# Peptides against a protein of PDB entry 7Q4I: the designs that were tried, part 5

Target 1, 281 residues: chain A of PDB entry 7Q4I
Amino acid sequence: HENSTIAERLYSEVRVLCWIMTNPSNHQKKARHVKRTWGKRCNKLIFMSSAKDDELDAVALPVGEGRNNLWGKTKEAYKYIYEHHINDADWFLKADDDTYTIVENMRYMLYPYSPETPVYFGCKFKPYVKQGYMSGGAGYVLSREAVRRFVVEALPNPKLCKSDNSGAEDVEIGKCLQNVNVLAGDSRDSNGRGRFFPFVPEHHLIPSHTDKKFWYWQYIFYKTDEGLDCCSDNAISFHYVSPNQMYVLDYLIYHLRPYGIINTPDALPNKLAVGELMPEI

## One batch from the design tools (peptide; made by RFdiffusion4, then SolubleMPNN)

Design b1_p8_4_s1 (from b1_p8_4 with W3Y S8K)
Fold by OpenDDE base, seed 1:
Structure b1_p8_4_s1 (fold): chain B 281 residues (1-281), chain A 8 residues (1-8)
Amino acid sequence: as target 1 above (281 residues)
Amino acid sequence: SSYELPPK
């Protein structure tokens, strides 16, 4: 009893490959729940691990496990995507196995952009990288051209991209992408509200949930408020979402309806030329 | 969860 015509159009025109950062210990505990919930709405879904799992569709990358190897895994994941899947999608999302994503809202944000534009989106942080970098936990999405530049131009050059596997993966990819002129886009909606979130909805929606000294307020690139005005009506992602909460969110977003309230989508914006960005707010 | 703490 719903009309999904616009969502189906965007599914065809804004193709998204989602790769999930995981490890063998989380295949059953976390990753399979991504596959059973929001991951089914990606055009292609791949789990990047250190062990193969045919039931999950997990790839064994030639990397070690642990927090100190996340940068190594990110590099190998994008190398794998470029070699095998660069033409399977227009946009390439990195997410964690505890990130929840509303893929339709991401397609809506991406619709005006050319996949040949060297750009990526996410929750932008301001330290360490001049143009900013995208939070790893909130998930970030690269255009096809951004993936090409990262793998072909940045990774082979130690002057442009860190050759060892240590460091914060989101900062390191942010440095590499800046060095090959991939732009850190603005993912905020027309009201200036964020779409990618590095915490659960509760942490963003509840005023004074954190102390003003909490690192997040110093890291966020754009000014943001707490409460209901924190978040776009077309929010894309949340982090630290438990497996159980993924099913709750799937129910609340896609099944539960307040009777008598009908959502009418805004008109799609005009498509941008290659290299053109939406104006920042 | 990978990003509860600051990256540096």
Scores: peptide ipSAE 0.045, ipTM 0.757, DockQ to the pose 0.540
Fold by OpenDDE base, seed 5:
Structure b1_p8_4_s1 (fold): chain B 281 residues (1-281), chain A 8 residues (1-8)
Amino acid sequence: as target 1 above (281 residues)
Amino acid sequence: SSYELPPK
């Protein structure tokens, strides 16, 4: 017995298109398991590849494969979305084929924002881009206006957006978005806890998992630590999640319940005006 | 995974 009335409302009011970065070698190994778990909770789910797969709903983008082509694939993916799907959703999530996402928690975070606000969210990193950029592995979500600005204003201008396909895709899109005044939002909850994570839960939850010299601590935009205070109770994403762990997470999050504990959701915040952001913590 | 480690 479950009451999903609020989640159903947000599914209708905060429409999310999820596009998954994948390749033909991972269609069966990884991408299929996204489709069978968290991807089914997106309003629209598309797999961006170099080969078409009708069973998966994969699109063949005009790009090569390999890590050196990720920026090229990201540009073509958003061009494809803008041409075919810009009105099918309000928000547009990029995720990897080994990213797990709690879509309901993302809708909760996005609810107050207008999709006409030029903003995007994710795990914010501080280097290379003045306002910061969002980690590629943690996944990042663009408003409809952010997608429009990226495709229409940034991509056609080599002065605003890198024309070649080389470079770190998350850094490059971050530069392009900054150059068209798309804001790098704060995805932390009201307690200052993160929601998008570039590693598995264990990496973030267990103290002393990594040395303080680990690159992540030098890159993270907002001050954070390991332990239970690292992560929101409404966390959105984790990266490096194996196909088997996706099914485990689906069971733990959506099926396993501690008997006698009733979750009462917080009230929804007031909606913001176009261009307005929530106060930073 | 499409994630690439940021260059140092």
Scores: peptide ipSAE 0.041, ipTM 0.745, DockQ to the pose 0.247; fails the geometry check
Fold by OpenDDE base, seed 3:
Structure b1_p8_4_s1 (fold): chain B 281 residues (1-281), chain A 8 residues (1-8)
Amino acid sequence: as target 1 above (281 residues)
Amino acid sequence: SSYELPPK
């Protein structure tokens, strides 16, 4: 027997729209596996593409395909969300078609925050943007107010937001959001462990997997440990997850249980006022 | 898939 009462409550109170960055060549290869695994736990799931796919629920955005168009696609995706779906959710997650997300853990992190607080969360990197920016591959989640500010205040102003479609999409949205006073939140748990990860679990969980000269260690905003202490017990996302590994993770997280071990969830924190953030660790 | 690499 499983008790999901708290998860069901959070599903209703912390509504998440997930949009997936994809392209027509990956609809069948990658995106459908997101839909069949973690994406089914979003309140709303939309695939942002350049071609419509009714089976996938993919939207054809007015953008070209290719790595140099990712920023353009991100802008159009959030414009589409604002126009059609801004009231369908409280929080708006961007993920790649090879990102795996534990949506319940994200709802737990977001629960105390008001969606009217201009804030966004993810794996925070320190370069290029003063307050930091969130890794694109790890996925990042905007509050409803953050989406409003991005689309209504930032995008129309070339001084606040890059008008062309070139550049690293995660850096560019980070610049735009900073310019409209959307705060780069701290997604770490109460023990200071990260929740959003730009690589597969193996790369974070195995000690000394990478040299200290690896760019990631220079980019991370918060000091993090490696090995088993790298990651929150309530981790939210991992990147570069293959379609097969999505099913493995789905099984391990939601089905496989060690007999005789019962997990009791922590109490929910008090809700914050609009504009209030959790204390940084 | 949007493979994130460090910005140039």
Scores: peptide ipSAE 0.040, ipTM 0.746, DockQ to the pose 0.321
Fold by OpenDDE base, seed 2:
Structure b1_p8_4_s1 (fold): chain B 281 residues (1-281), chain A 8 residues (1-8)
Amino acid sequence: as target 1 above (281 residues)
Amino acid sequence: SSYELPPK
């Protein structure tokens, strides 16, 4: 029925470690549903928490819980990854326990890039960081070199990276990464459509009477439209996805098929040299 | 979840 040869190739050539931001109260409520859905398509899946959970494969980081500790947890998570898992993958995805990710689409986007290129991808926002930063909720993916620079060069230097655990984690990591010359990549497809989304599909797909004053429209780095043209056919992530909706998305994306429609994937692009980026659209 | 809200 299905030919997954290209997806299997990319699974081997574009190895992704996914770490999930969670807490002990969400292990059963949210995190386990990530593990049972999209998280199984990562090459490595780790849940970063404040308590160990052997059933979930959760790591107890030396951090407190709460929104004010998310930056601290992010720093400790990447330290843990660098110490234990830096060679287990080529790319390192941060996602929330209510983020849904189509990992195959992420591998497709990442395929041309060298993991030794200091770059990261996600839903790019324009405030606070000159090159932009990636939305925390939409999830963001660092190259191996980006992780190395973050942990080895940025974190130890208070002038490059905030030592306090307070602040918006996505903004703070964005500042740190910029300070060590990790590039904020463009995750848009060849048609200029986004791939990482900080809200559920319905929010992006349905033109609502969304007030143009809504903060999101002021924060997006690249101009985007609402409706079907909002989103790449190879979209990567959505945020605020409930546990039940994760299973719905898994069914719709991986199981439900319109009979008689065959999708032929585009050819893979040429691989880029170390330090080279795809041309901007 | 880190919830997607504008940084304060």
Scores: peptide ipSAE 0.041, ipTM 0.748, DockQ to the pose 0.365

Design b1_p8_4_s2 (from b1_p8_4, 3 letters changed)
Fold by OpenDDE base, seed 3:
Structure b1_p8_4_s2 (fold): chain B 281 residues (1-281), chain A 8 residues (1-8)
Amino acid sequence: as target 1 above (281 residues)
Amino acid sequence: SSFEKPPK
């Protein structure tokens, strides 16, 4: 027997719209596997593409395809969400079609925060943006107020937000959000362990997998450990997850259990006031 | 993503 009462409560109280960055060539190859695995645990799941796909629930955004259009697609995706879905959720997750997300762990992290607080979370990087920005591949989640500020205040103003569609989408949204006082939150758990990861679990869990000269160690905003202590017990996301590995992760996280070990969840923290943040570690 | 995964 499994007791999901707390998860069901959080599903109702911490509503998450997940939008997936994809393209027509990946609808069948990647995106459908998101829909069949972790995406089914979002309150709403939308695939942002350049072509409509009714089987996938893909939206055709008015953008071109290619690496140079990712920023354009991100802008149009959030415009679409604001116009059609801003009241359908409290939090708005961007993920890639090869990102895997444990949505229950994200709801747990977000639970104390007001969706009216201008904040967003993800894997925080330190370059280019003073407060930091969130890695695009690890996925990042905006509060409803953050989406409002991005679409209504930042996007219409070329001084606040880049008007062209070029550049790294995660850096550019990070600049825009900073310019409208959306805070780059701390997504680490109470032990200081990260929750959003820009690589597969193997790359984070194996000690000395990369040299200290690897760009990631220079980009991370918060000091992190390697090996088993790299990652929160309530980790939220991993990137570069193949379609097959999505099913493996789904099995390992939601089905496979060590007999005789019972997990008891920690108590939920107190809710924060609007504009209040959890203390940084 | 603008970044590549670590080498294997």
Scores: peptide ipSAE 0.048, ipTM 0.762, DockQ to the pose 0.252
Fold by OpenDDE base, seed 4:
Order: sequence, then structure tokens, then C-alpha cells
Structure b1_p8_4_s2 (fold): chain B 281 residues (1-281), chain A 8 residues (1-8)
Amino acid sequence: as target 1 above (281 residues)
Amino acid sequence: SSFEKPPK
């Protein structure tokens, strides 16, 4: 039998709204598989689209489709969340319809932080934004205060936030958030291992999978290595996860167990004050 | 591609 008491506590104390970036062509192909796997572990799950889908719980945002509209969709998604759902959660995760997330591990990372702290987490990249920005594909999570600052302070001000819908969504939100003093947090574990990953597990776990000239090694904010030491035992997300792989990951993480091995969770850290961050490693 | 390069 499974003991989920700590996970249930964190489900209540660290409420997460997950919004999924999708489009009408992916509702059945991708998004429904998020809903059937890891998305069911969010406190609230919303699919942000250009068309309504009542079966999926998809919202039709007033945006066009395509890669050039992702920034527009991100802005409208957070406006929608702020207007309708800002009190439904403490933390607000953006993920793609091919991102897989272990929500319990995210709650564990977020537990010490106040939702009133202006902070966001993800896979931090160093270019374009001084404090860094979070990779769009790996998914990123904003505190409630970060959402408020983004929607209320940044979006209405063209000097703080790009008014047009062009550009890389993750870079643009990163610029906006920096301009309203939302901090780019460190999502690494106590061993300095990453938790948010912009690729599938295989690409991070297998040594020498990529050349040292691969863009990722130039973009990553914190030094990281390939192999088992790449990834936290409490990893949160992976990107480019196929619909089939979502079910595989769900099985491997939540069902498959080696007989006779029991893992005990670490103690929860102390809660931080509002505005306080964990020290960077 | 799982290795899609970020836009420049």
C-alpha cells in the first residue's frame, strides 16, 4: 500500500494551477494526454488555445495560432488567469502540450516559498535577460505575486513589457518579469542538480549525447553535466515528451516499483519569509 | 525536433 500523506498535505498547502499551451489541432493529439496523465495532479488544469473545447476544458484566447503568436497567447493566458483564477492557486505553471511534469516534486521545491514572493522557477537560461529567463519548453512556474506583477504592472506598460505579440515567449516574459522585479529563482536541488529540463530524460541522462558546442550548454545559466548527475531525484519537468511517452512516464514514476525498495522522503525545509529566497548553490 | 534551437 502507498502512503501519500505528505503529498496530500503539499497538494493542499502548495496549490498549483497548470495552464497548458496548446492549439485546436493538438487538443486530441497531445493535450488530452496531458489531461489523462500528469495534468490530473494539478489543483487546477486549464488548456489555453484559440478554440474552446468543453471536453478538454480548453479556453479560446483572442490570439492567432503559430509559433509567432506564442508570446501573445502567453500574455492572454496570464490575463485570463489573473481575471478568473488568481485565487484558485498559489503557483501558476506554464507547460507545453508535450511537457511532462511531476507536480509533487514541484510542490516540494515550492513549499518553502511564499506565493506573495515575486519569484518564478524553471530551467534558467542566461542570454538576453540579465537575471536569466526560464525555458518555455521546460515549463515555468510563477508565484501569485509574480502573476499579479506581470499582468497589472508589466503588461500595461510598453516600456516594461513588449506590446506586440512577436518574439520568443520565454525571453519576452523573462524581460517583463525582470522589469517588475520578479526574481528568476534557482530551481536546483541541494546537490545542485536541475529539476526543469527542456528535453526528454534520455537527452539529459546519456553522456555525450550532444556536442559541447550544442546551444544548450551555452544557454544554461547554471553549470550542469550529462549523465545521472544531470538530474535531481526530484526532477520536475521534461520537454518533447510524446503522448505515448507520457503514459510510460506515468507508469514508471507512479506505478512501477522494484520489490523490496522503499524510499523515505526528506524532511520539509523551513518556510521562508515573504521576499526571501533559498541561497543559490 | 527535441533539440530545437531557441530563436536568436
Scores: peptide ipSAE 0.059, ipTM 0.798, DockQ to the pose 0.633
Fold by OpenDDE base, seed 5:
Structure b1_p8_4_s2 (fold): chain B 281 residues (1-281), chain A 8 residues (1-8)
Amino acid sequence: as target 1 above (281 residues)
Amino acid sequence: SSFEKPPK
């Protein structure tokens, strides 16, 4: 007994292609569990690998494996998306094979924005890139226009985008996107709470879990704290989620209900014009 | 680990 009318509307109006960063050794261990849980709620789901897997829907990109090739794989993934899938969605999410995403919450955040606005969202970090960059592990979502600018304007120009495959993929794409005037958006909710998280829920929700010298507190772009105020009630993503925890999260979010508590969704905001952003908090 | 620092 569930009313999903608004979620179904957003599924149609805010189309999301999810691409998952993976490798052949993780097809069965990790990627398959994304496909069997949150990935089924994407409008299109593609696994970006170095080997083809028809059962998984994995694409073999012309790249090597290992952490030193992640930037190369990201470039080839977006080239592949632009060539084959640029009109299949409005928004293009990168996630890892151990990222969990509540896609409905992402559609809610994205609803007011035009996909022709050059913008991307995620967990914003402040170092290395003037406007900030989005954490790779938390996942980040590009508008259709952001993908176009990245592939057509940035990638072909070594002055705008790193031509070799070395470096941190999230930092390097952040530099490239800034150089083509793609804006690093604010993904926080109306209360200033984050939506994209580079760790599991426990690490954000429990106070004093980390020292204040922990790198995360030096990297986070917007001021935040631990505890319940860390995280939006409409949180979008968490990272370092094990395959077993993906099924637990699916049960807790989509099946387990407190009897007698009725959730009433907030009204949808007005749609923004092309190039317009929501006010920062 | 969930505590891995993003590399530069």
Scores: peptide ipSAE 0.057, ipTM 0.795, DockQ to the pose 0.630
Fold by OpenDDE base, seed 2:
Structure b1_p8_4_s2 (fold): chain B 281 residues (1-281), chain A 8 residues (1-8)
Amino acid sequence: as target 1 above (281 residues)
Amino acid sequence: SSFEKPPK
């Protein structure tokens, strides 16, 4: 008796390929739990690794393992996507193997945008990149045109995109994307609340006496509040989610219901023209 | 820590 008609429509109209950053040591520990939870709601799910795993649908990219190779892995992942999967989706999400994503909420955010618009979304940070960059851990989503520009225009040009595999993955892709005029979008809802989160829900929802010196407050591009107003009702992602917490979140979001409360979804916004963005809030 | 500072 659940009505998913709008979600099904968005599943068809806003096709999302999710690629998961992982490594062979995490295939069983983390990645499989993504596959068994939120990853099943992607139109296409691929695990980007250094070793093939047919059970997981993991791809062996020609990269080394370790934190110093994350940028290299991201470049190879998007090259692989462009070569094999660019027409399989409209939007291309990067997530970590400990990121949890509510894909329906992402489709809702993306719905008005053309996939031919050079744009990407995520948790926007302000340092290092003039327009900002998206937090790697919170996950970020590129339009099809953004992927094309990244792979075809940015990657081949060392002046536009770092050729070395070293550096902060999210910063480096942010620089590359800016250099090819891919816009760092605003992922906030109509109330100005964030949708992509670089930490677990508890960290955002509970007003901890987080020292105002905590790096996050200096990095966040848009002003954000703590507590219940921290997060959109249509939040998209959380990071540092353990495998067990993924199942808890799956239960809470998709199964547990307060009896007698019917949530009526807002009307879909009008579609934007190619190159058009939603007004900044 | 699970809240590692983004690499500088």
Scores: peptide ipSAE 0.057, ipTM 0.792, DockQ to the pose 0.640

Design b1_p8_4_s3 (from b1_p8_4, 4 letters changed)
Fold by OpenDDE base, seed 4:
Structure b1_p8_4_s3 (fold): chain B 281 residues (1-281), chain A 8 residues (1-8)
Amino acid sequence: as target 1 above (281 residues)
Amino acid sequence: SPFDLPPK
């Protein structure tokens, strides 16, 4: 027996539209497995592609494929969302077709924030953007106001947002969002542990998996450690998750339980006013 | 690559 009352409440109060970055070659190989696992826990799930797929609910955006077109696809994806779905959710998550997301944990993080606050969350990196930007692979979530500012204020202005479709997608959106005063939030929990992760759990949990010269340690905005203390008990996302591992994670997180151990959720924090952020730690 | 590459 399971009690999901709080999760159901948050499902209603913290509505999340998840859009998945994919391509036609990955519809069957990757995207469908997102749909069959964590994507089913989004309030709305859309796959952004270059080809329509009615079975997957994939949208054909007017963009090319390849890594050099990811920025173009991101711009078109959010334009599409703003035009068709801006009122279908409060928060708008970008994830890759190999990102796994615990949507309930994201709702918990987002609960105190107003969707009218211009803010977005993810794994914050420090280079290129003064306030930081969110790692594309870890996934990032924009408030409704952030989407509005991005699409309406930033995208039409070449001085605020890069008109070319080239460049690192996550850096470019980070620049655009900063230029329209969308704040790069702190997604860490109360213990200072991260919630969005640009790699698989193994890469974060195992000490000395990488040396200190690995670029990630120079890019992270907030100091973090490896090992069990790397990650929040309420972690939100991991990247480079294979289709098979998505099902494994789904089983481990939502089904497998040690007999006789029951977790009690913490109380929800107080809601913040519009424009207010949680203090950084 | 198993790791995301940093922006250039």
Scores: peptide ipSAE 0.045, ipTM 0.767, DockQ to the pose 0.578
Fold by OpenDDE base, seed 3:
Structure b1_p8_4_s3 (fold): chain B 281 residues (1-281), chain A 8 residues (1-8)
Amino acid sequence: as target 1 above (281 residues)
Amino acid sequence: SPFDLPPK
């Protein structure tokens, strides 16, 4: 017996459109495995590519392929979403085709926030953008209002948003969002543990996996530790997850259970007013 | 991100 009543409620009340950054060469190698695992738990799942794929539900955006076109693809992806899907969801997640996401945990984090609040969440980095920006690989989620401001207010203005397609995708969207007063939210749980992670679980869970000179420790916006206390019990995402590991994670998270341990979820917090944020810790 | 790379 499994009780999913709360998860089903949040599925209805916290609607998430997930768009996956991919390319034609990865449709079969990576993207289809997202669709077969965590992507099926999104309210809407779209693969943003340069070629159409009806089996995958991939959209052909008018952009070239290659690392130097990621920013261009992100701009076109959100333009496409705004034009076709802005009312299909409340929140809009960008993820890579090697990002794994626990969508229920994201809904839990987002539940108190209004979609009309101009805010976005992810793994916050501190350089380049004053308020910080969200790591591209860890995935980041925009409110409906954030998408509106990005597409309608930021993108058309070269002074607010980079017009060419070059640059670090996550930094550039971070700059654009800041320029239209979309807030870089705090995605940490009530214990101060992170939820969005730019690496695989092993890299975060194993103490002393990296030296303190590793760039990540200088980039992370909020102080964090490695080891078992690195990550929220309600963690949302991990990056560099292979297709096979996606199935492993699906099994571990949704099927494997320790017999005799009963998990009781915490009560949902009160909903916030439009423009209100949870207190930072 | 160009910097979003796993440790070696």
Scores: peptide ipSAE 0.037, ipTM 0.753, DockQ to the pose 0.241
Fold by OpenDDE base, seed 5:
Structure b1_p8_4_s3 (fold): chain B 281 residues (1-281), chain A 8 residues (1-8)
Amino acid sequence: as target 1 above (281 residues)
Amino acid sequence: SPFDLPPK
């Protein structure tokens, strides 16, 4: 009843390794539910923790726990990926254990790009980093070349990348990536609508949900609206998604169908050369 | 939450 030929093609051609930021106290409460829902659609799924868990496929990184150690955990996670998995995928997604991701939509966005292009995508914020940085909660995806540059060129040099483990994780990686000429890409669709979101769908879709003085409106790199025009029909991620809501989203996106409505996918764009980006809107 | 603060 379902034709997934194009999705299967992209699964093969746009390989994604998803690593999930978690901790031992959240293995059962949160991370397990990622594994049982959207994480199944990654080519490879790894949970980055401070304790090993064979049932979850969690890795014990040599880091402490707590929000003050997130930057340290991110550095160790990408070091681990580079050492063990750099050739297992083309793109490398960081997500939290309460992030929900539609991986097929991410593959669609990434399809034209070469993984040898030094680029990364997410919800772009404008403060602190000249080219912008990607919101940690919305999740961000690095090309294989971006991971190489981060681990090999940036991390070993304290002038390029913060050596201690303190600081905002998403800001610090953004600084490091800029310093090695990894480009902060534009993840918006052809209509200028966003794809990566740092909150749940309701918070973006409902007009006047927040005051215009809310920090998010001051941080977003690209001007955006509320309502249905807030979000691409091919949106990729949402944050602060509870374990129960992950199963609801799985049902709504992959099972519930309006009878008699057939979606015809847009044609795939032409592939870009190494170093080439799609034009910004 | 719509009132969550960004990390700094």
Scores: peptide ipSAE 0.043, ipTM 0.760, DockQ to the pose 0.586
Fold by OpenDDE base, seed 2:
Structure b1_p8_4_s3 (fold): chain B 281 residues (1-281), chain A 8 residues (1-8)
Amino acid sequence: as target 1 above (281 residues)
Amino acid sequence: SPFDLPPK
């Protein structure tokens, strides 16, 4: 009974390749649940690992495992994408195996942008990188041109991109992208509400007695509120989502409906020229 | 942890 015409249009016009950061120990525990839930809504879904898994469609990258190797894995993942899949999509999402993504909302955000615009989106943090960087856990999405610049221009140059595999992967890619003039976009909606979130919905929606000194409040690039107004009606991602919660979210977002309430989507904005960004709010 | 610390 649903009309998905606009979503289907965006599926075709805003093609998204999702690559999932995972490891062999999480193939069954976490990654397969991504594949069975939100990952099926990507135009292409690839699991980046250190071991091949034909059932999962996991790629064995030439990297070690562990938190200290995440930057190395990110570099190899995008190299792999550029070599094999750069024309398979317009946008390239990195997510963790415990990130949940509403891909339709991401397509909506990305629709006006040209994939040839050097831009990337996510939950923007302000430290370490002048223009900001995108939180790794919330997931971040690069345009095709951003991927090209990252792989072809940044990675081969140690002055532009860290050559070793150590460091925080999200900060390091942020530095590299800035150095090749890939813009850190604003992912907020027209009301100024965020779309990419580095924690579970509960942590953002429920005002906690958390100390305002909590690092997150110091790291966010744009001022945000707690409570229901924390999050866009078209929110894109949440992090630290357990496998079970992925199925819950799938049910709540795509199946459960309040009878008698019909949501009419806003009109799509006009497409931007190459290099053009939406005006900041 | 759901409140994993950012890079130091």
Scores: peptide ipSAE 0.041, ipTM 0.764, DockQ to the pose 0.631

